# Peptides against a protein of PDB entry 3C66: the designs that were tried, part 157

Target 1, 189 residues: chain A of PDB entry 3C66
Amino acid sequence: KSWANLFEKNDFFFRYKFYLEITAYTRGSDEQHLKWSGLVESKVRLLVMKLEVLAGIKIAHPFTKPFESSYCCPTEDDYEMIQDKYGSHKTETALNALKLVTDENKEEESIKDAPKAYLSTMYIGLDFNIENKKEKVDIHIPCTEFVNLCRSFNEDYGDHKVFNLALRFVKGYDLPDEVFDENEKRPSK

## One batch from the design tools (peptide; made by RFdiffusion4, then SolubleMPNN)

Design b2_p28_1_s4 (from b2_p28_1, 9 letters changed)
Fold by OpenDDE base, seed 4:
Structure b2_p28_1_s4 (fold): chain B 189 residues (1-189), chain A 28 residues (1-28)
Amino acid sequence: as target 1 above (189 residues)
Amino acid sequence: EDEVEGRIVADGNGNILEDKGMTLTIEP
């Protein structure tokens, strides 16, 4: 079965207790972000393959489409804040201090010419081989290898003020609001 | 309660900017 046919959106974000979030960040142009996020997204399948072979992982399923967002990001501090707070329901409310760019507001004069941070986020649902005992699972190695796979040999991509990649390990009930529809209830703890 | 600690941040050249590990502790 192709990954695309595995789960509907609504089922995907309720199916797993744990998720890995991969976010490509760009503070620059939409063209810069398209190139950067495209590179990252093209490698996610390789990360899944590496996760699947770990003894502690029963299933690693990617969601097929990235989540796209952009914020007005006038300062470097704002960019750092976005990267720190995004990807967790516990912390994402801090992003309310920034202007989210939407199709409705993107042509406003204050938004159109403003510096922007672009985000593309991929999600991987994780199911673990859990026994009735305390267990510790470490997925650090495949994640670090993924970072290496996403390396650009263009020196411009080494500017951390512009291009960044983040991996975040989260619980299902702590997923960002963006993954749920307005009529969906967030998974409970 | 299950504990998750996992965050890695890198630039576009793969330089690690932040590494808080990537670990799950499962409690039955």
Scores: peptide ipSAE 0.737, ipTM 0.959, DockQ to the pose 0.787
Fold by OpenDDE base, seed 2:
Structure b2_p28_1_s4 (fold): chain B 189 residues (1-189), chain A 28 residues (1-28)
Amino acid sequence: as target 1 above (189 residues)
Amino acid sequence: EDEVEGRIVADGNGNILEDKGMTLTIEP
């Protein structure tokens, strides 16, 4: 399928064996998250460009829409847990201990005014130039450069209790449930 | 089996909080 077809979900999350997850985290207001996630999202294309020029990468295709979620996050430990557990199917079940904010429950008194962690996640599908031999691919450089691109010079963004950015390298079968429709089967190993 | 090791966490100022690399090892 053409690059243009990747703007829609379609089979994007089935097409690649490997994905790079980019998550902007905010424990604060929706406004804070909007600014932070917007900054991160605006830079993703630059990461793609840097990935594409790596010899070991055949394809780097972004899914153009972020996945949005938010949780009631009463404590800093909860926030750390979210950041640790999110982005992997193996660990995401731990998030069930937290209250997911939904359109249905967001107006509940216990949720409305509760501290929240906001998550915006971008995905990049990766295809590699792999030979029939043991090979190691390293995409650390473009990822660290991306972190640098996303940095704010406002000191407020340096509060790790509020603003964080995570990049996670995952296998397709370990993608979070959020990327699949209810009727879709998770890719097998 | 292919192995993926890759996680980087940073604050909004770009300070690295966690760096587990970003590597894929392909085993034929």
Scores: peptide ipSAE 0.750, ipTM 0.960, DockQ to the pose 0.782
Fold by OpenDDE base, seed 5:
Structure b2_p28_1_s4 (fold): chain B 189 residues (1-189), chain A 28 residues (1-28)
Amino acid sequence: as target 1 above (189 residues)
Amino acid sequence: EDEVEGRIVADGNGNILEDKGMTLTIEP
């Protein structure tokens, strides 16, 4: 089935058993994040191409749009916590300790001038060639190559307190709540 | 049960900060 048909049915997050999450993190300005996330997003198609040619991968389909979120992030420890806990349903409840920035609250004095962490996340659905035996699939090489493709030669991007990139391999039932509508039931284990 | 282990974190210059691999073990 074509990617177009997949998106028309809005069943992307139910179709695959496994997903790769690619998140660009920025603790700084919205302008800084726009530049950083734009760079990462522009390279995702190259990662898909590398995944598609692996013998163990049957299908690698990217979701077309990033998921955007931002949190009030007053400390470096908070920023580390966000990066550790985000991207898994098992751990994302820890993020409830931080204030999510929304269109409704962004103009509040306590939020407007507060330090913020910005997140842009791309998803790739994965289907594997499975035989009736124990199999091990390793996608480390394409993922490491992707990190290298996203590197900037600007020294400012080397500040890990500001700019980071994460790749996470997850099961469909452990996807973050953000990918499901309020009326949708999470995939079963 | 299938097992997934995979997390890589890097800065904007491509320096690896965390690498826990990127593997899937499929059990029939």
Scores: peptide ipSAE 0.750, ipTM 0.960, DockQ to the pose 0.790
Fold by OpenDDE base, seed 3:
Structure b2_p28_1_s4 (fold): chain B 189 residues (1-189), chain A 28 residues (1-28)
Amino acid sequence: as target 1 above (189 residues)
Amino acid sequence: EDEVEGRIVADGNGNILEDKGMTLTIEP
């Protein structure tokens, strides 16, 4: 497969059974989110390199483009809910209680001036060196090191009510709906 | 309880807010 084919969406979310999701969260302005998500995104390649050298990992392959979404987020509890429920098909239906910001509705007065939570999510497909049996693989070290790499020394980024970073392990059948086109069938368990 | 096999959450200064570990159970 050509280098270009490795980064095409077409089969990326069907190619692997396992994924690591890296999500930058911002409850604030789009400008704040752009700076924060840009910092996180710029470091993802370093996480990939650290994952690739682990004995249990055969392949760590990043999807090159972030997935972007935003929600009306009037309360801190809503922001906590977003961070808890996002990133899994099993739980993402809870987000239906919130208003997703779209190009169609962004100019509505109730949405335009509302507090918003912004999400930028990077995906890494994972293939493991397993012997056709149930196995445990620990990727805690590279993930915590990634958190440290993404840290800002600006104190404003320490406000967990505004800026957060999440790493989540997800199985392919439990990927969020956002990664699939309307005509694509979700991978089965 | 939505059993997440691996999840870490931190603020923008790298302070860990949640660490459920990253020990993954991999099945064929």
Scores: peptide ipSAE 0.743, ipTM 0.941, DockQ to the pose 0.572

Design b2_p28_2_s3 (from b2_p28_2, 14 letters changed)
Fold by OpenDDE base, seed 1:
Structure b2_p28_2_s3 (fold): chain B 189 residues (1-189), chain A 28 residues (1-28)
Amino acid sequence: as target 1 above (189 residues)
Amino acid sequence: MEEEEEKEKEKLRKELEEKEKERKKEEE
């Protein structure tokens, strides 16, 4: 079971040239994040269905598990920086300026009571129809509809100071380090 | 609220449009 799950993970992030990253951000409590991320995750299947009907998309395959991370986020500027830099290998090194919350450090007094940004990231592997390259695959429409669907669920989710939702189109070689195991080499360009 | 939502929608729009342009260039 562990090897199958590891193999499924490892194979997933090498199978596709392109990925859609769906990140739910919360600057608040873990309880707020659990509600928000749980909502977003529950709607990913609807996004997949909307992507699959696009003539230029051959496959939209969701990864089954979210990636969870949290950072000490003392300021709004730090929260904006997280949202700007997260989700790309090219930019994620900027997050090293923030304290990553881990199971090892979460009980430290400086971390325990600190404001936090929570991140839950879902991935969709994308395969495009080469023959339909002339068809402008407008992935923007289903993505915008998805964001609107999630944010409209509760009025509180309209507060961008607390709740954010970003969709990133990322190449396999530019996926965040979190998706690869220590022994895995990134996909080549 | 509406202006921030519009700004975020526009940011997402621009990011997706740029990435779609890059995708098209790599597929060509």
Scores: peptide ipSAE 0.026, ipTM 0.494, DockQ to the pose 0.043; fails the geometry check
Fold by OpenDDE base, seed 5:
Structure b2_p28_2_s3 (fold): chain B 189 residues (1-189), chain A 28 residues (1-28)
Amino acid sequence: as target 1 above (189 residues)
Amino acid sequence: MEEEEEKEKEKLRKELEEKEKERKKEEE
């Protein structure tokens, strides 16, 4: 079962040329993040259904497991930087300026009580129908509807200082390092 | 062909990012 899941994971991040990254951000408590990310994750299926009916999309395949990370986030500027730099291999090196929270360091006094940004990221692999080139594939509409659906669920999710949701279109060679195992080579350009 | 499709996808990404920034400003 573990090997099958590993092969399914490895095949998933090599199978598609294009991915949609859905990241829920929370600058607050772990409890706030669990509620927010859980809501976003529950709605991803609706986004997939809306993508699949677009004439220019042949396949929209969700990866079933979220990727979880957290950073020490002392300022609002740090939180904006995380949202700008996360989700691309080209820009993720900027996150090295922040302290990544790990199981090894989470109990350190400087980290335990520090303000944190929590991230939960879902991936959708996309295959486009090249033959329907006459129809502009506007993925913006279903993506905007998805963000509005998530943010309108609770009034508290309108607070952009705490809760954020970003959708990023990324190429397979520019996926974050977190999606690949240590022994895996990134897809070539 | 692939480059035009990639440019259109990058345009859609930027338009999403801009609309999310506009929403953040309207709520301030």
Scores: peptide ipSAE 0.024, ipTM 0.556, DockQ to the pose 0.044; fails the geometry check
Fold by OpenDDE base, seed 4:
Structure b2_p28_2_s3 (fold): chain B 189 residues (1-189), chain A 28 residues (1-28)
Amino acid sequence: as target 1 above (189 residues)
Amino acid sequence: MEEEEEKEKEKLRKELEEKEKERKKEEE
């Protein structure tokens, strides 16, 4: 079972040229993030269904599990920076200026009581219809509807200082390093 | 609140539109 899941992971991030990244951000408690990310994750299937009916999309394939990360986030500017830089290999190196929270360091006094940004990222692999290259695949509509659906679920999710949701269209060669194993080569252009 | 949501929607719109433009340029 573990080997099959590893092969499915490795094949998934090499299979598609394009990915939609769905990241739920929380600057608050782990409990707040668990509720928010869990809501977002629960709605991803609805987004997939809306993407699949677009004439320009041949396949919208969700990855099975989220990627979880958290950073020490002392300021609002740091939180904006995380949201700007996360989700692209080109920009993710800027996150090295922040302290990544790990199982090894989470109990350190400087980290334990520090404000944190929590991130949960879901991936959808996209295959486009080559024949319909002329049709503008306006993924904006279903993506905007998805964001509205998630944010309107609870009034608290309207607080952008705490809760954020970003959808990023990314090429396979520009996926974050977190999706690849240490021995995997990033997809080429 | 609505203005910030509209700004985020417009940011997402611009980002998706820009990526669609880039996609078209790579297909040319």
Scores: peptide ipSAE 0.023, ipTM 0.471, DockQ to the pose 0.044
Fold by OpenDDE base, seed 2:
Structure b2_p28_2_s3 (fold): chain B 189 residues (1-189), chain A 28 residues (1-28)
Amino acid sequence: as target 1 above (189 residues)
Amino acid sequence: MEEEEEKEKEKLRKELEEKEKERKKEEE
């Protein structure tokens, strides 16, 4: 049974109290991003397996579809800002200072040839074992191993001016707007 | 539970920020 058919989008982002966001960033070409994001996405299953064996994690469930976005990113500071602000509803409004690339605007002269930051975000829903309150769930270990695995795959992925990878632990109510449909209410606290 | 989860979130964030700072220092 393909894991792809298990959860409709709407059920996934309401099902868990906690999510791990995995964002691959590329400030470069679309081709560079496709290779980088594709690599990261291919390794998410290994991260899930490492999370599932943690005594404090009952379930680690990956969402099957990446979320894709791109921004006009003229400076390195803009790229740092994207990485700092993306992945949280509390901070994502800062991205409104940058031009989001859309299908409608991508052919505009001001966008077409502009430097871009590409983002691909994968989500893992997390259910924790409440009974094991005494075992600190160190999610950092498998996350760090995952980042190291992805970055060490090719020497080019060591260039942080171009390629970045961030893992963010987020509560369901603080998920980015992109995961919800316009008619969906965010999970309450 | 929520406090432990926020602690783990903050721990992960700090460690990622520290690694990024160490990298920036190695590039200077």
Scores: peptide ipSAE 0.024, ipTM 0.540, DockQ to the pose 0.041

Design b2_p28_2_s4 (from b2_p28_2, 14 letters changed)
Fold by OpenDDE base, seed 5:
Structure b2_p28_2_s4 (fold): chain B 189 residues (1-189), chain A 28 residues (1-28)
Amino acid sequence: as target 1 above (189 residues)
Amino acid sequence: SAEEEEKKKEELRKKLLEEQKKREEEEK
C-alpha cells in the first residue's frame, strides 16, 4: 500500500507527537533549487529506511509532498536568519521581516529581480517505542549520513552560501503554520 | 518518564543543530 493511501493530509500532522523536518535551502536561481531540492527529496526514502531499523523507532512515515516557499533574501545575514527561524512555530514569526514571494507579487519589479532564498521542506512523522527506555535512539547518525550523502553528490552543493540542508526534530504542537489549513487547530501539548 | 524522553529528544535536536553549524563553519 502506498503511503499516500494510508492517511489523508489532514491526519498526518495530528497523528504523531514528533516530526523530522528536512529542509533544502537555496540562495540562488530557481533552477539551482530545483536540482538541489529534487536530489534531497529523492534521498528521503533512504533516510526513512535508516530510521525504521532503529530499535527505538516504531514508525517513520514520510509525508508525500514537499512544502515550497521562497523569500526575498538580499543579504547573507537574511539567509542565515531564514535557516535559524524557519521550521518552528515558536520562531517562524521572525520571517515576517522578510518579503514572502507569492504568485500575486512575483512579477513586481522589486521582487522579480531580487535575490531569493528557496525552501523545500519534507516531513517525517515519528513514533517511538517507549518501552525501550534503555536504548538511546540516536537519530543523529542517520541524519548526518543523509546530509553528507546529499552534499557529496555534487561539488557545488558544498557551497553553504548557496546550498544548505537542515534536519529539525520538532514536536507536533510546534510545527510551522504552513502544514495546517486555515480551519485546522494546531495540536495541543 | 515521558518528560525524560522529551528532554533526551531535545538534547539530540540541539546536538544535531550544533554539528550542522560546526560543519558550516569548517567549510567557510
Scores: peptide ipSAE 0.023, ipTM 0.475, DockQ to the pose 0.045
Fold by OpenDDE base, seed 3:
Structure b2_p28_2_s4 (fold): chain B 189 residues (1-189), chain A 28 residues (1-28)
Amino acid sequence: as target 1 above (189 residues)
Amino acid sequence: SAEEEEKKKEELRKKLLEEQKKREEEEK
């Protein structure tokens, strides 16, 4: 049975206290983003395997579908802002200063040919073993190895002006709004 | 304590973010 069938979307984002967000960023073409995000997504399983073997991690469960978004991104500063503000409910409101590309507006002349930042975000739900309170679970090592693996796959992915990859450790109550349906209440602190 | 675990997890988050930023700066 594929992991895809085990949890409905609604249960996944309420099930864990902690999540690891993996966001692939591309400031360029949709084709560039498709290649980059596809690579990152293909490697997430390797990261999960490395997380699962850590003594302090009880469960590392990937969500099966990426979350896709794109913004008009006219400047490098806007691209840095997206990378800084995205992935947290506390900071995501700053992205309202940018034009979100939607199916409704993508054909507008001001948007169609505008520079864009593309985002693909994968989520891993994390459950920690409380009993090993003495062992510092260092998820930094497997996460760093993951970033290096993705960046080293092609020399083009070393261009930080175009391609970026961020991993963010987030609490369930601070997940972006995109993970919840309109009728779902955000988890409480 | 649950608070100590949260603090450790937040420290890990910060380290990860700092290292990512450093790599982004080194490749500029």
Scores: peptide ipSAE 0.021, ipTM 0.491, DockQ to the pose 0.046
Fold by OpenDDE base, seed 4:
Structure b2_p28_2_s4 (fold): chain B 189 residues (1-189), chain A 28 residues (1-28)
Amino acid sequence: as target 1 above (189 residues)
Amino acid sequence: SAEEEEKKKEELRKKLLEEQKKREEEEK
């Protein structure tokens, strides 16, 4: 990774007080996930455009690179747990109960043939207009429209047992550890 | 308190880990 990419990453996750996390989940094959996540990623620009026109949003800045992770996911309950716990520093420690798939372990027989949950996460940094604090910026509408747009693209993406899409509004201090380098201190509250 | 929240998280983590281990044992 070039120093430029590290610097851009570090600046991005410290620059904003608020972030929108867009996570595409797949409990299935890597190929299924690649198609699903690729679709979601391709639509993020449309979401950004819809967010930017909201009176309470000054800037909606997408991060350029998705974060990829995968877990051994033997049960549907594990898949629900991943979706519940992922995307927040407050809850992500629960994911330590699951086996993270890494380049080092992916060829192990116990992992290779195991059911997996794949995650691709995109981040949008949000800057709000302070003057419009009185207007509750309802990001629910554009977010719901985005989810519907992605899920309606193919009938297969309606299967919640396989494909999921979550949008989470988080504060910078509650971003997942994956966005920070080992030497970086998490933003304070 | 932050300490109580952390304790609850740790308890949840332990439960999930125990449940996972149990499943792994049942699959063997």
Scores: peptide ipSAE 0.019, ipTM 0.464, DockQ to the pose 0.013; fails the geometry check
Fold by OpenDDE base, seed 2:
Structure b2_p28_2_s4 (fold): chain B 189 residues (1-189), chain A 28 residues (1-28)
Amino acid sequence: as target 1 above (189 residues)
Amino acid sequence: SAEEEEKKKEELRKKLLEEQKKREEEEK
């Protein structure tokens, strides 16, 4: 499908009941993250194609804009915590224990030279074929293949201390706050 | 039913997360 047919942000995050979140994590330099996230983003189209051919999936619609965030990440445990808690409204409040890097604070002495975790998140809206009760939708297969594809692209991306890639299946009401504008009401359950 | 659909989707979510955790554990 032409990327030209992508929905605007406001409609996209309300349109689907289910989303696949693709998050590239980097605990390292901004340069490392740009390379890693750029690779992941470049492969999302392949994942979409693999999802769309699943009989249980009616639509797999990528949102074109990545969501970028970064946190001060002084320890490996903090990095694990970010990966565990990010991507769900239910758990994202745990990230408040970490310092979010913003344009306003990035030049602060305590932040500029601090170890950071960088996050780039892409979203795929999913519409399932309900009628095919008999077909087992196995979304984890194309997702695993995608992770393996990205991780195998460069040997450096096998270092989980630096580079991580997570795919999370979430409901629309459990999307992170970052996808909504301040005045937007979160989808109800 | 809507309930069956939600259950199926939750199972898919669970499988994906379990597989991710397994990979992370195998690399440690």
Scores: peptide ipSAE 0.020, ipTM 0.462, DockQ to the pose 0.047

Design b2_p28_3_s1 (from b2_p28_3, 11 letters changed)
Fold by OpenDDE base, seed 3:
Structure b2_p28_3_s1 (fold): chain B 189 residues (1-189), chain A 28 residues (1-28)
Amino acid sequence: as target 1 above (189 residues)
Amino acid sequence: DDSEAFGRIVADGNGNILEDEEMYLILS
């Protein structure tokens, strides 16, 4: 997709005050997640196009690559917690109670055979037309339309215990730690 | 800058809305 090469990571997460996060969740196999996240990711450009035509939005730029993570997820409650807490720096510390799957630990028997939740997150940086007065910019319609676009014609994605999609609107200072390198300082409020 | 962003939508794989918070920005 032509938009997938527009921006490098270097300053993307510092360039905008506001970001839209799109996360595909899968509690199942890696193969299931690959198919589901691929479908969601394939539609992100359409969301960008819908955002760009809103009067209050000056620019909507997608980051080129998804962020991938996975957690050991033994229960449905854990899966709900991941979906509730992920995507905000304020709440992501709750995920420390779960075991993050890494290249270093993925071959451990306790992790290898454990149920997993997979996450693929796309980011859109947003710049708004700031007028001198308090203004409300509503992005709910494009976001709802995006959810509708991600509707699978395949019944295989119908199990909410396995496949979910979330959109979250956040400020740059509240982005998850995963978007910053170890040597980068998080934006301040 | 008191500008704030609000909202979250959660849906299942069929696009059924599970959580629907109005998504908007208040510019100040």
Scores: peptide ipSAE 0.465, ipTM 0.911, DockQ to the pose 0.833
Fold by OpenDDE base, seed 2:
Structure b2_p28_3_s1 (fold): chain B 189 residues (1-189), chain A 28 residues (1-28)
Amino acid sequence: as target 1 above (189 residues)
Amino acid sequence: DDSEAFGRIVADGNGNILEDEEMYLILS
């Protein structure tokens, strides 16, 4: 199968047992987010390359399209909550306390001018070499290196009140709802 | 399937680590 065919959403979020989620967060303007998320996204392939060479990893497959979402984020506490709760089906329901910005509501006066948190999430599906023994596969190093790689010489990205990056390691059954179509059944445990 | 995935890293855009959990898989 060509790499190109693997990038189709088709069964990507069902194909792997484990996923690495990379989320760029921006509490600011859409322009700020575009720059920040674009930088992060540009580095994901390098993370994939680093993951692929790990002995315990059989496949590291990036989903090519980022998932975009935005929330009305009136407070810093809300921004912290978004960062804490996003990326897991178990916790994402907490985000229902915030107003999700949609194409339908974005022009509403209460939403249009509201502070927003923007999220761009990249996913990497991981397949591991399961040997018969309890094996610990450590992906911390390449993930840390990725964070370091995303370090911008642009000091503007250093404002944690605006720009953040999160990496989360999750099982397929705990992926956020956003990755599934309405008609798709969430993977079982 | 008793395999578990662990870890979360949160950093600012300058790479300052705000939250650092070891990222690893335990294969069952």
Scores: peptide ipSAE 0.258, ipTM 0.837, DockQ to the pose 0.832; fails the geometry check
Fold by OpenDDE base, seed 1:
Parts: sequence; structure tokens; C-alpha cells
Structure b2_p28_3_s1 (fold): chain B 189 residues (1-189), chain A 28 residues (1-28)
Amino acid sequence: as target 1 above (189 residues)
Amino acid sequence: DDSEAFGRIVADGNGNILEDEEMYLILS
């Protein structure tokens, strides 16, 4: 398949068995989130480069666009819940207890002035070289290095109550619903 | 496919690790 076909959304989230999710979280203003997520997104290519050189990895392919979402987040417990439950189909149903901000509801008085949690998620599809029947591929080192690369030049980003970064390693069947269109069937186990 | 993927890292905006789970794949 040409590289052009690899960047088609419909094929990307079905093509790989494994995905690395990189999520920037912000409980604050839209402006704060724009700065934080932009920094994280700018570093994703460096992570891809580090993954591609690992012997066990055949392909590390980033999806080019982030997925954006926001929730009304009135408490710190809600923010912790979002970070715990987001990024897995198994757990994301817990987020239904929160108000998702949409273009249709964002101007409602109860939503407009409410505290928000913002999420920007980048995806990397991973294909592995299976040489041995029992192979362990460790991606911990490049992921930790990526976190270090995302260290803010602004000390204010050190407030974990506002800014967080998560990396999650998931199977394709456990990707969040946001990556699939309404008419698409989720990959089976 | 008995392959399993593991791991999660959570850090603050300053890059301090808050949660660190080993990130790896087991190919079965």
C-alpha cells in the first residue's frame, strides 16, 4: 500500500494490532491547553524515530491529527477519573457520567462557565517483527525519554492539578470509540 | 492471538513521573 493509503483514517485504526496513545490533559483554559498540547504534539515525531530503530518494531506510524475532546470537570476527582478511564474502550463508559462539551452545548450557561478538562490524543500504530515464538518487546525506554522531552520550558506546567501527560499501550480492539466512525465496526479480539 | 500489551506512564507538565508502569508487548 502507498504511504497515502496509510494516512487514510479508515484504514489506520484497523491496520495495526497495537497502538501507543499519547494524551495531553489540561484542567484549565483553552489557551493553556493549546500551549501544552502543542508542545506535546511537536515532540511525537521524536518518539516515532526512537520506536522505529527498536529491533522488535517493524513499523511505527503516527496518525497525523490529534483527537480533541473536552468535559465539564467541576472537581479534582473528576479530573483524576478522566485520566484513569480515558484511552480504553473497556473503561471509557465511565466518562458518560460527565458532560461532554460539544459544539451544540458549549454556549449553554451551565457549560460555558464551568471548569473544563481538555484532552488532545495522538496515536501511533505499531507493527512488530515476530522472529521468536516468545518475544518480549520493551518500549519503556523510548516512552520515558519522550516524557523527558516534553518537559515544559514553563515551570507553571509542573502543576499536576492542571497539566498532565499520559502514554498508554493498547490493542486495536480496545481503542476509544472516538477513533471509529458511527458506521464502522470495532475490531474484534 | 494471545499477544498482550502492557504499560502506562503518567507525568505532569514538568515531566515528573506520577505513575510508571513497564511498557512492553508479549508475543505469544
Scores: peptide ipSAE 0.412, ipTM 0.899, DockQ to the pose 0.838
Fold by OpenDDE base, seed 4:
Structure b2_p28_3_s1 (fold): chain B 189 residues (1-189), chain A 28 residues (1-28)
Amino acid sequence: as target 1 above (189 residues)
Amino acid sequence: DDSEAFGRIVADGNGNILEDEEMYLILS
């Protein structure tokens, strides 16, 4: 990785107070996930455009690279837990109950043949016009529209046991650990 | 800064909403 890419990453996750997380989930094959996540990722720029025009939003800046992870996911309950707990530092510790798939362990028999949940997460940094105290900025409509944009004409993506999409609105101090390097200190409140 | 962010949406690949929380920011 070039020094430039490291600086861009580090600056990005410290630059904003607020982030929108977009996660594509797949409990299935790597091929299924590649198709699903690719579709979701292709639509993120459209969400950015919709966010940029909202009153109170000064900047909507997408991070260019998705974060990829996968877990051994033997049950449907495990898949629900991943979707519930992922994307927040407050809750991600619950994922320690599952086996994270890594390049080092992926060839282990117990991991190789296990059902997987795949995750691809895109981040949008948000800067707001804080002119008025207690101003409410509603981003629900653009987010709902994004879900609609991600609708597949292929019936295969309609199986919620396999394919899901989540949007989560978080503060920078509550970003998942995956966005920070080992030597980086998490942003404070 | 006591600003807060709220909201989560979960949907299937067909766009059926499974979980829907209001997504908004309260600026302070």
Scores: peptide ipSAE 0.406, ipTM 0.895, DockQ to the pose 0.838

